# Peptides against a protein of PDB entry 7MKK: the designs that were tried, part 63

Target 1, 71 residues: chain A of PDB entry 7MKK
Amino acid sequence: SMKEKVKAKLVEIRKFVPFIRRVRIDFQDTLSKVQGHRLDALVNLLDREDVSMSSLNKIEVIIDKLRTRFN

## One batch from the design tools (peptide; made by RFdiffusion4, then SolubleMPNN)

Design b2_p23_3_s2 (from b2_p23_3, 8 letters changed)
Fold by OpenDDE base, seed 2:
Structure b2_p23_3_s2 (fold): chain B 71 residues (1-71), chain A 23 residues (1-23)
Amino acid sequence: as target 1 above (71 residues)
Amino acid sequence: SKEEEIERELDELLEMLDSLPVF
C-alpha cells in the first residue's frame, strides 16, 4: 500500500538526519538565521509520521543536492 | 492545508539551496 511505501521511504530518509544536522552546523556561519531555521525545520519534519510521499520525494532531492556539495 | 504548507516550505528550501554557492 501507499502507506507502507511512505513508511519505508521515511525510514530510509531518516538515516540522513545526522547528515542534515551536520550540514546545519558546518554552514552555520554562512547561513542566515532564517536559512538555518529552514534546515532545522526539515529535521523536525522528519520526526513526523504524517508526511506525504510527495514531500518525502522532495526531501530526497534536497538531501541529494546537499550530498553533492557536502561531505 | 497543512500538507500544502509543508510542500511550500520544501520548495522554499530548494530555492534557498539553489541560491547558496555552497549548495
Scores: peptide ipSAE 0.570, ipTM 0.875, DockQ to the pose 0.705
Fold by OpenDDE base, seed 3:
Structure b2_p23_3_s2 (fold): chain B 71 residues (1-71), chain A 23 residues (1-23)
Amino acid sequence: as target 1 above (71 residues)
Amino acid sequence: SKEEEIERELDELLEMLDSLPVF
C-alpha cells in the first residue's frame, strides 16, 4: 500500500539525518542564518510521521545533492 | 495547508542548493 511505501521511505531517509547534521555543522560558518535554518528545518521535518511521499521524494533529491558535493 | 507549506520549504531548499557551489 501507499502507506507502507511512505513508511519504508521514511525509514530509509531518516538514516541520513546524521549526515545532514554533519553538513549543517561543517558549513555552519559559511552558511547564512537563513540557509542554516533551512537545513535545521529539514532535520526537524524528518522527525514527523505525517510526511507525504511527494515530500520524501524531494528530500531524497536534496540528500543526493548534498552527498554529491559534500565528502 | 501544512503540506503546502512543507512543499514550499523544500522547494526553497532545493533552490538554495542549486545556487551554492558548496552543495
Scores: peptide ipSAE 0.576, ipTM 0.878, DockQ to the pose 0.748
Fold by OpenDDE base, seed 4:
Structure b2_p23_3_s2 (fold): chain B 71 residues (1-71), chain A 23 residues (1-23)
Amino acid sequence: as target 1 above (71 residues)
Amino acid sequence: SKEEEIERELDELLEMLDSLPVF
């Protein structure tokens, strides 16, 4: 079902939460307050259970962009 | 709606990443 697919996708994306946290900290001096807040909000969003497949697909794109510049 | 708000925040983050040379 769609619900099961969303759950599976969320589990996979959550594996990147430590990575996103590292990006937020390592680039803190480069980021503005608003930019840092947006990364914090992304991490907080991934703690939720009510995230749509549409949102999860966008988050995957965001993570891919981050991974091109950070390991 | 909550979903629309989340989508807007994600769009703003995507735009941010495209504008920063670090990302």
Scores: peptide ipSAE 0.571, ipTM 0.877, DockQ to the pose 0.688
Fold by OpenDDE base, seed 1:
Structure b2_p23_3_s2 (fold): chain B 71 residues (1-71), chain A 23 residues (1-23)
Amino acid sequence: as target 1 above (71 residues)
Amino acid sequence: SKEEEIERELDELLEMLDSLPVF
């Protein structure tokens, strides 16, 4: 079911929460307050269980962008 | 809707990342 697919995707995306937090901290001095807040909000969003598949797909793109350029 | 609000915030984040060379 779509519900189960959402849950499975959420589990996979949540594996990257520590990575997102690391990016947030490593670039804290470079990011504005607003930019940092957006990353914080992303982490907080991933604590939710009522996120749509559409949103999860966008989050996947965001993580891919971070993975490509962050080291 | 709340879903639309989340989508807008994610779009803003995507735009922010595109503007930053480190992301």
Scores: peptide ipSAE 0.574, ipTM 0.879, DockQ to the pose 0.734

Design b2_p23_3_s3 (from b2_p23_3, 8 letters changed)
Fold by OpenDDE base, seed 4:
Structure b2_p23_3_s3 (fold): chain B 71 residues (1-71), chain A 23 residues (1-23)
Amino acid sequence: as target 1 above (71 residues)
Amino acid sequence: SKEEEVEKMLDELLEMLDSLPVF
């Protein structure tokens, strides 16, 4: 079902939370307050269970873009 | 709505990542 697919994708995306946290900390001094807050909000969003498939797809793209610049 | 706010935040992140070398 769609709900099962969302749950499965959320589990996989959550594996990148430590990576996102590392990006946030490593570039803290170069990020504006707004940029830093957005990364924090992204991490906090992934703690939720009511994230839509649309949001998860966008988050996957965000992670892919971050991975091209930071590993 | 909360969902719309989330989508907007994610769209802004995507735009920023496309325009900046790091973030």
Scores: peptide ipSAE 0.640, ipTM 0.894, DockQ to the pose 0.673
Fold by OpenDDE base, seed 5:
Structure b2_p23_3_s3 (fold): chain B 71 residues (1-71), chain A 23 residues (1-23)
Amino acid sequence: as target 1 above (71 residues)
Amino acid sequence: SKEEEVEKMLDELLEMLDSLPVF
């Protein structure tokens, strides 16, 4: 079912939470308050169970962008 | 709604990352 697919994707995306937290901390002084808050909000969002597939797909793109550009 | 808030945040984050060349 779609719900099962959402749950499975959420489980996979949650594996990147430590990475997202690392990016947030490493660039805490470089990013603006708003930019930092957005990353915090992303991590907090992944603690929720009511995330749509649309949102999860966007989050996957975000993670890919972070992985590509993080050094 | 919460869903609208989430989508807005994610869209802004995507836009933010597109504006940042490299970390």
Scores: peptide ipSAE 0.642, ipTM 0.891, DockQ to the pose 0.874
Fold by OpenDDE base, seed 3:
Structure b2_p23_3_s3 (fold): chain B 71 residues (1-71), chain A 23 residues (1-23)
Amino acid sequence: as target 1 above (71 residues)
Amino acid sequence: SKEEEVEKMLDELLEMLDSLPVF
């Protein structure tokens, strides 16, 4: 089911929360307030249980971009 | 709506990252 797929994807994406937090902290001094806020908001979003598949797909792209450029 | 706000935030993040240099 779609709900099952969403839950599975959310579990996988949540594995990258420590990574996102690391990026946020390591580049805190170089990020603007807006940029830092957006990363914080992303982490906070991943604490929720009602994230849509559309959002999760975008988050996956975001994480891939971060990984390519940071790690 | 909450979902609209989330989508807007994510779109802004994507745009932001596309404009940032490599870390």
Scores: peptide ipSAE 0.641, ipTM 0.890, DockQ to the pose 0.841
Fold by OpenDDE base, seed 1:
Structure b2_p23_3_s3 (fold): chain B 71 residues (1-71), chain A 23 residues (1-23)
Amino acid sequence: as target 1 above (71 residues)
Amino acid sequence: SKEEEVEKMLDELLEMLDSLPVF
């Protein structure tokens, strides 16, 4: 079911929460308050269970962008 | 709606990443 697919994808995406936190900290001095807040908001969003598949797909793109450019 | 707000936040993140040289 779609519900099960959402749950499974959420579990997969949550594996990158530590990575997102690392990006947030590593670039804390270069990010504006609003930029840092956006990353914090992303992490907080992933703590929720009521995230749509559409949103999860966007989050996956965001993580891919971070993984590609962050080293 | 909450979903719309989440989508807007995610869109802002995407725009942010495209605008930051380090990202």
Scores: peptide ipSAE 0.643, ipTM 0.893, DockQ to the pose 0.727; fails the geometry check

Design b2_p23_3_s4 (from b2_p23_3, 10 letters changed)
Fold by OpenDDE base, seed 4:
Structure b2_p23_3_s4 (fold): chain B 71 residues (1-71), chain A 23 residues (1-23)
Amino acid sequence: as target 1 above (71 residues)
Amino acid sequence: SEEKKVEEELDELLKMLDELPKF
């Protein structure tokens, strides 16, 4: 079911939460307040169980972009 | 809706990341 697919995708995406947290902290002095806030909000969003597949697919793209820009 | 707000915030984050240099 779609519900099961969402749960499976969420499990995979959550593997990157430590990476997102590290980017937020390691580059805190370089990021603007707004940029830092958005990363915090992203981490908080991934604590939820009711994230849509559409949102999870966008988050996957976001993580790919973060991995490209932050080594 | 809450879902719409989430989608809008994710869209803004995507835009910001495209504007950032590599670090």
Scores: peptide ipSAE 0.633, ipTM 0.897, DockQ to the pose 0.935
Fold by OpenDDE base, seed 3:
Structure b2_p23_3_s4 (fold): chain B 71 residues (1-71), chain A 23 residues (1-23)
Amino acid sequence: as target 1 above (71 residues)
Amino acid sequence: SEEKKVEEELDELLKMLDELPKF
């Protein structure tokens, strides 16, 4: 079911929360305030249980872009 | 809606990341 797929995707995406937190901290002085706030909001979003599949798919793209930009 | 706001924030974040240099 879609519900099961959402739960599975959320579990996988949450594995990258430490990475996102690390990017936020390691590059805090390089990122603008708004960019830092966007990363904080992303981490906070992943604490929720009601994230849609659409959002999770976008977050996956975001994480891939972060990995590309920040190694 | 809450979902709409989340999607808008994610779209803005995607755009911002495309503008960042590679570190």
Scores: peptide ipSAE 0.636, ipTM 0.899, DockQ to the pose 0.910
Fold by OpenDDE base, seed 5:
Structure b2_p23_3_s4 (fold): chain B 71 residues (1-71), chain A 23 residues (1-23)
Amino acid sequence: as target 1 above (71 residues)
Amino acid sequence: SEEKKVEEELDELLKMLDELPKF
């Protein structure tokens, strides 16, 4: 079901939460306050259970971009 | 709605990342 697919994708995306947190901390002095806040918000969002498939798909793109730019 | 707000924030984050240099 769609609900099951959403939960499965959320589980996979959550595997990258430690990476996102690491980027946020390691580059805290390089990122602007707004940029840091955006990453904090992303991590907080991934703590939720009510994230849509649309949002999760965007988050996957975001993570790919983070991996590319922050190694 | 909450979902709309989340989508807007994600869109802004996407835009932000496109503007960042590679570290």
Scores: peptide ipSAE 0.636, ipTM 0.899, DockQ to the pose 0.931
Fold by OpenDDE base, seed 2:
Structure b2_p23_3_s4 (fold): chain B 71 residues (1-71), chain A 23 residues (1-23)
Amino acid sequence: as target 1 above (71 residues)
Amino acid sequence: SEEKKVEEELDELLKMLDELPKF
């Protein structure tokens, strides 16, 4: 079902939460407050169970962009 | 809707990332 697909996608995306947290902290000095807050919000969003597949797909794109820019 | 709000926030984050330098 779609709900099961969402749950599975969420589990996969959550594997990147430690990475997002690392970006947030390791680059805190080079990020603006707003930028840092947005990353915090992203992590908090991934704690939720009601995120849509559309949102999860966007988050995957976001993570890919983060991986490209932060290393 | 709440979903729309989330989508908008994610869109803003995407825009932000496009403006960031590489680190």
Scores: peptide ipSAE 0.636, ipTM 0.899, DockQ to the pose 0.887

Design b2_p23_4_s1 (from b2_p23_4, 8 letters changed)
Fold by OpenDDE base, seed 2:
Structure b2_p23_4_s1 (fold): chain B 71 residues (1-71), chain A 23 residues (1-23)
Amino acid sequence: as target 1 above (71 residues)
Amino acid sequence: RVPSEEELEELLKELDELEEEEK
């Protein structure tokens, strides 16, 4: 079912939460307050159980961009 | 490397859109 697919995708995306937290902390001194807040919000979003597949796919793209740009 | 503000602006826009979609 779509519900089970969403749950599976969420599990996969949550594997990147430690990375997002590392970006947030490692670059805390160089990020603006709003940038830091948005990263916190991204982590908080991934703690939800009602995120759509569309949103999860968008989040995956965002994480890929983070992985490329924060090195 | 820390991305430029321009590089992060795109990210912030996408995050804001996601926050509004999930609001």
Scores: peptide ipSAE 0.179, ipTM 0.736, DockQ to the pose 0.719; fails the geometry check
Fold by OpenDDE base, seed 3:
Structure b2_p23_4_s1 (fold): chain B 71 residues (1-71), chain A 23 residues (1-23)
Amino acid sequence: as target 1 above (71 residues)
Amino acid sequence: RVPSEEELEELLKELDELEEEEK
């Protein structure tokens, strides 16, 4: 079901929360204020249980870009 | 508060711009 797929994707994406937090801290002086705020918001979003599949798909793309840029 | 779809798109845009600046 879609519900099961959402739960599975959320579990996988949440594995990158420590990475996102680390990027936010390690590159705090490099990131613009808006970029920092968006990373904080991204982490907060992943704390929710009611994230849509659409949002999770976009978040996955964001995380892939973060991984490419920040290693 | 959860980010809106617009806020997610803004982050994607900012990351795209950052990637171009680092080339």
Scores: peptide ipSAE 0.128, ipTM 0.662, DockQ to the pose 0.057
Fold by OpenDDE base, seed 4:
Structure b2_p23_4_s1 (fold): chain B 71 residues (1-71), chain A 23 residues (1-23)
Amino acid sequence: as target 1 above (71 residues)
Amino acid sequence: RVPSEEELEELLKELDELEEEEK
């Protein structure tokens, strides 16, 4: 079901929370305050249980971009 | 590699849009 797919997708995306936190810390001196807050907001969003599949797909793209560029 | 300012701004714009959609 879509409900089960959303749940599974959220579990998989949450595996990247430590990575996002690491990017936030490693580049803290480079990021502006607002830029840092935006990364914090991404982590906060992943703590929610009511995120839609559409939003999860967007988050996945964002994480892929982070993985590509922050290297 | 640290992304360019332009690359970072584009990425963070997508985060802003996502945050507004979930409010």
Scores: peptide ipSAE 0.173, ipTM 0.730, DockQ to the pose 0.713; fails the geometry check
Fold by OpenDDE base, seed 5:
Structure b2_p23_4_s1 (fold): chain B 71 residues (1-71), chain A 23 residues (1-23)
Amino acid sequence: as target 1 above (71 residues)
Amino acid sequence: RVPSEEELEELLKELDELEEEEK
């Protein structure tokens, strides 16, 4: 079902939460206050259980960009 | 590699849009 697909996608994306948190902290001096807040919001969003597949797909793209740029 | 401010704003703009969608 779509519900099962969303749950599976969320589980996969949540594997990157520790990475996002590390980026937020390791680059805290480089990031502006608002930029830091945006990363915090991303982590908080991934704690939710009611995220749509559309949003999860967008988050995946964002994480891929983070992995590429914050390296 | 630490991205430039321009690159950061470009990337994080997508987060702003997402935050508004899920708000």
Scores: peptide ipSAE 0.191, ipTM 0.740, DockQ to the pose 0.807; fails the geometry check

Design b2_p23_4_s2 (from b2_p23_4 with D12Q E13K E16D E19M)
Fold by OpenDDE base, seed 5:
Structure b2_p23_4_s2 (fold): chain B 71 residues (1-71), chain A 23 residues (1-23)
Amino acid sequence: as target 1 above (71 residues)
Amino acid sequence: KIPTEEELEELQKLLDELMEEEE
């Protein structure tokens, strides 16, 4: 079902939460206040169960950029 | 790796678009 697909995608994306948190801490002095706040908000969003497939697809793009630039 | 200013601006834009979608 669509609900099962969303849940599966969310589980896969949540695997990167520790990485996002690490980027937020390691680059705290490099990030602007707004950029740091947006990363905190991203982590908080991924704690929710009601994230849409559209949002999850955008989050995947964000994670790929984070991995390329901060890893 | 440390991103450039342009890369940080692009990342912020994507994050802003995401937050707007969830509001």
Scores: peptide ipSAE 0.438, ipTM 0.842, DockQ to the pose 0.865
Fold by OpenDDE base, seed 2:
Structure b2_p23_4_s2 (fold): chain B 71 residues (1-71), chain A 23 residues (1-23)
Amino acid sequence: as target 1 above (71 residues)
Amino acid sequence: KIPTEEELEELQKLLDELMEEEE
C-alpha cells in the first residue's frame, strides 16, 4: 500500500538523521541561526510518522545536497 | 569542505519549501 511505501521510505531516510545532526553541529559556526534552526526542524520532522511521500522525496534531495556540500 | 553562501542559501530555500509543505 501507499502507507507501507511511506513507512519504508521513512525508515531509509531516518538512517541519515545522525548525518544531519553531525552537519548541524560540525558546521554550527558556518551556518546562520536560521539555517541551523531549519536543520533542527528537519530532524524533528523525521521523528514524525505522518510525513508524506512528497515530503520524503524532498528530504532525500536535501540529504543529497548536504552530502555534496558537507564532506 | 565548506559550502559557499550561495550553496547554503539554496539549501535553506529547499528547507523552507519543505517546512511550508508540512504546515
Scores: peptide ipSAE 0.441, ipTM 0.843, DockQ to the pose 0.871
Fold by OpenDDE base, seed 4:
Structure b2_p23_4_s2 (fold): chain B 71 residues (1-71), chain A 23 residues (1-23)
Amino acid sequence: as target 1 above (71 residues)
Amino acid sequence: KIPTEEELEELQKLLDELMEEEE
């Protein structure tokens, strides 16, 4: 079902939470206050159980950008 | 590699679009 697909994708995306937290800290001096706040909000969003498939697909694109641009 | 200002602005735009979808 779509609900099962959402749950499976959320589990996979959550594997990148430690990486997102590391980017937020390691590049804190390079990021603006707004950019840092948006990364904090992204981590907080991934703690929720009610994230849509649309949002999870956008988060996947964001993570791919982070992996390409940050250590 | 340190991202350019343009790359950071693109990333911020994607994050802003995500936050708007969750509102």
Scores: peptide ipSAE 0.439, ipTM 0.842, DockQ to the pose 0.842
Fold by OpenDDE base, seed 1:
Structure b2_p23_4_s2 (fold): chain B 71 residues (1-71), chain A 23 residues (1-23)
Amino acid sequence: as target 1 above (71 residues)
Amino acid sequence: KIPTEEELEELQKLLDELMEEEE
């Protein structure tokens, strides 16, 4: 079902939460206040259980960008 | 590797688009 697909994808994406937190800390002086706030908001969003498939797809793109640029 | 300003702006744009969807 779509519900089970969303849950499975959310579980996989949540594996990157420690990485996102590390980027936020290690590059705090490089990131603007707005950029840092947006990363904090992304982490908070991933704590929710009601994230849509559309949002999860966008988050995958964001994580790929983070991995490419921040290791 | 330290991102360029352009790369950070692109990342911020994607984050902004995500936040707009959740509003």
Scores: peptide ipSAE 0.436, ipTM 0.840, DockQ to the pose 0.853

Design b2_p23_4_s3 (from b2_p23_4, 9 letters changed)
Fold by OpenDDE base, seed 5:
Structure b2_p23_4_s3 (fold): chain B 71 residues (1-71), chain A 23 residues (1-23)
Amino acid sequence: as target 1 above (71 residues)
Amino acid sequence: RVPSDEELEELLKELDELEEEEK
């Protein structure tokens, strides 16, 4: 079901929460306050259980960009 | 590698959009 697919996707995306937190901290001196807040918001969003598949797909793209650029 | 301000803003713009969608 779509519900099961969403749950599975969320589980996979949540595996990157530690990475996002590390980026937030490791680059805190480089990031502006608002930029840091946006990363915090991303982590907080992944704590929710009612995130749509559309949003999860967008988050996946964002995480991929983070992984590519913050290297 | 630290992305340029331009690269970072492009990425974070997408985060702003997500925050509004899930608000």
Scores: peptide ipSAE 0.150, ipTM 0.711, DockQ to the pose 0.786; fails the geometry check
Fold by OpenDDE base, seed 3:
Structure b2_p23_4_s3 (fold): chain B 71 residues (1-71), chain A 23 residues (1-23)
Amino acid sequence: as target 1 above (71 residues)
Amino acid sequence: RVPSDEELEELLKELDELEEEEK
């Protein structure tokens, strides 16, 4: 079902929450306030249980871009 | 390295859209 797919996607994406938190901390002094806020908001969004599949797909793309660009 | 504002511009737009969609 779509509900099961959403749950599975959320479980997989949540595996990257530690990565996002680490980026936020490691680069806190170099990130702008808005950049830091957006990373915090991204983590907060992933704490929710009611995120749509559409949003999760967008979040996955965002995380992939973060993984590619942060080093 | 930290991505530039140019590199993050697309990400910021996508995040802004997500925040509005999830309100």
Scores: peptide ipSAE 0.147, ipTM 0.715, DockQ to the pose 0.695
Fold by OpenDDE base, seed 1:
Structure b2_p23_4_s3 (fold): chain B 71 residues (1-71), chain A 23 residues (1-23)
Amino acid sequence: as target 1 above (71 residues)
Amino acid sequence: RVPSDEELEELLKELDELEEEEK
């Protein structure tokens, strides 16, 4: 079902929450307040249980970009 | 590696849009 697909996708994406938090911390002095807020918002979004598949797909793209640009 | 301001803004713009969608 779509519900189960969403849950599975969310579980996979949540594996990157520690990475996002690490980026936020390691580059805190480089990031502006608004940039830091945006990363915090991403983490907060992944804490939700009612995220749509569409949103999860967008989040996946964002995480891929983070992984490419932050190392 | 820290991305350039341009690279970071392009990425974070997508976060802004996503935040507004889920708001």
Scores: peptide ipSAE 0.147, ipTM 0.709, DockQ to the pose 0.788
Fold by OpenDDE base, seed 2:
Structure b2_p23_4_s3 (fold): chain B 71 residues (1-71), chain A 23 residues (1-23)
Amino acid sequence: as target 1 above (71 residues)
Amino acid sequence: RVPSDEELEELLKELDELEEEEK
């Protein structure tokens, strides 16, 4: 079902939470407060259970962009 | 490497949109 697909996708996306946290912490002194807050919000969003598949797909793109730009 | 403000703007815009959509 769609519900099971969302749950499976969420499990896969949550594997990147440690990476997002590392970006947030490793660059804390360089990021502005608002930039840090937005990364925190992204992590918090992934703690939710009611995120849509559309949102999860967007989050995956965002994570890919983070992986490309933060190295 | 820390991305430029221009590089971050696109990402941050998408994050803001997601945050508003999921409120």
Scores: peptide ipSAE 0.147, ipTM 0.711, DockQ to the pose 0.693; fails the geometry check

Design b2_p23_4_s4 (from b2_p23_4, 7 letters changed)
Fold by OpenDDE base, seed 4:
Structure b2_p23_4_s4 (fold): chain B 71 residues (1-71), chain A 23 residues (1-23)
Amino acid sequence: as target 1 above (71 residues)
Amino acid sequence: RVPTQEELEELQEELDELMEEEE
């Protein structure tokens, strides 16, 4: 079902939460205050269980950009 | 590699759009 697909995608995306938190800390001095707050908000969003499939698809794109641009 | 300011602004815009979708 769509609900099962959302649950499966959320489980896979949550594997990157430690990476997002690490980017937020390691690049704290490079990120603006607003950019840092947006990464904090992304981590908080991934703690929720009611995230839509649309939002999860956008988050996958964002995580791919984080993985390519941050080392 | 440290990302450029342009890459950080693009990332911020995508995060802004995501936060607006969840309001």
Scores: peptide ipSAE 0.647, ipTM 0.913, DockQ to the pose 0.880
Fold by OpenDDE base, seed 5:
Structure b2_p23_4_s4 (fold): chain B 71 residues (1-71), chain A 23 residues (1-23)
Amino acid sequence: as target 1 above (71 residues)
Amino acid sequence: RVPTQEELEELQEELDELMEEEE
């Protein structure tokens, strides 16, 4: 079902939560206050179970950019 | 690598769009 697909994608994306948290801390002095807050909000969003497939697709793109730019 | 200011602004824009979708 669509619900099962969303849940499966959320489980895969959550594997990057420790990485996002690390970026937020390691680059705290480089990030603006708003940029840091947005990364905190991203982590908080991934703790929810009611995230849409559209949002999960956007989050995947964001994580790929984080992996490329902060590594 | 440390991202450029432009790359950080693009990242912020995508995060802003994401937050608007979840509100």
Scores: peptide ipSAE 0.647, ipTM 0.913, DockQ to the pose 0.897
Fold by OpenDDE base, seed 2:
Formats: sequence, structure tokens, C-alpha cells
Structure b2_p23_4_s4 (fold): chain B 71 residues (1-71), chain A 23 residues (1-23)
Amino acid sequence: as target 1 above (71 residues)
Amino acid sequence: RVPTQEELEELQEELDELMEEEE
């Protein structure tokens, strides 16, 4: 079902939560306060179970950009 | 690598759009 696909994608994306948290900490002095807050909000969003497939697709693109830009 | 300010602004805009979709 679509619900099962969402849950499976959320499980895969959650594997990057430790990486997002690391970027937030290691680059705290490079990030603006707003940018740091947005990364915190992204982690908090990934703790939810009611995230849409649309949002999960956007989050995947964001994580790929984070991986490219922050090593 | 340290990202440029422009790359960080683009990332912030994408995060802003994501947060607006979840409100």
C-alpha cells in the first residue's frame, strides 16, 4: 500500500538522522542561527510517523545535497 | 568541504518550503 511505501522510505531516510545531527553540530559556527534551526526541525520532522510521500521525496533531495556539501 | 553561503541559502530555502508543506 502507499502507507507501507511511506513507512519503508521513512525507515531508509532515518538512517541519515545521525549524519544530519553531526552536520548541525560540526558546522554550528558556519551555519546561521536560522539554518541551524532548520536542520533541527528536519530531524524533529523525521521523528514523526505522519510524514507525506511528497515531503519524504523532498527530504531525500535535501539529504543528498547535505552529503555533497558537507562531505 | 565547507559550503558557500549561497549553497547554505539554497538549502535553507528548500527546508523552508518543506516546513511550509508540513504546516
Scores: peptide ipSAE 0.645, ipTM 0.913, DockQ to the pose 0.901
Fold by OpenDDE base, seed 1:
Structure b2_p23_4_s4 (fold): chain B 71 residues (1-71), chain A 23 residues (1-23)
Amino acid sequence: as target 1 above (71 residues)
Amino acid sequence: RVPTQEELEELQEELDELMEEEE
């Protein structure tokens, strides 16, 4: 079902939470206060169970950019 | 590699759009 697809995608995306947290810490002096806050908000969003598939698709793109730029 | 300010601004814009969708 769509609900099962959302749950599966959320589980996969959550595997990157430690990476996002690490980017936030390692680049704290490079990130603006706003940029740092947005990364914190992204982590907080991924703690929710009611994230839409649309949002999860956007988060996937964001994570891919993080991986490309901060790895 | 340290991202450029432009790359960080683009990332911020995408995060802003994401947060707006969840409000």
Scores: peptide ipSAE 0.647, ipTM 0.913, DockQ to the pose 0.906

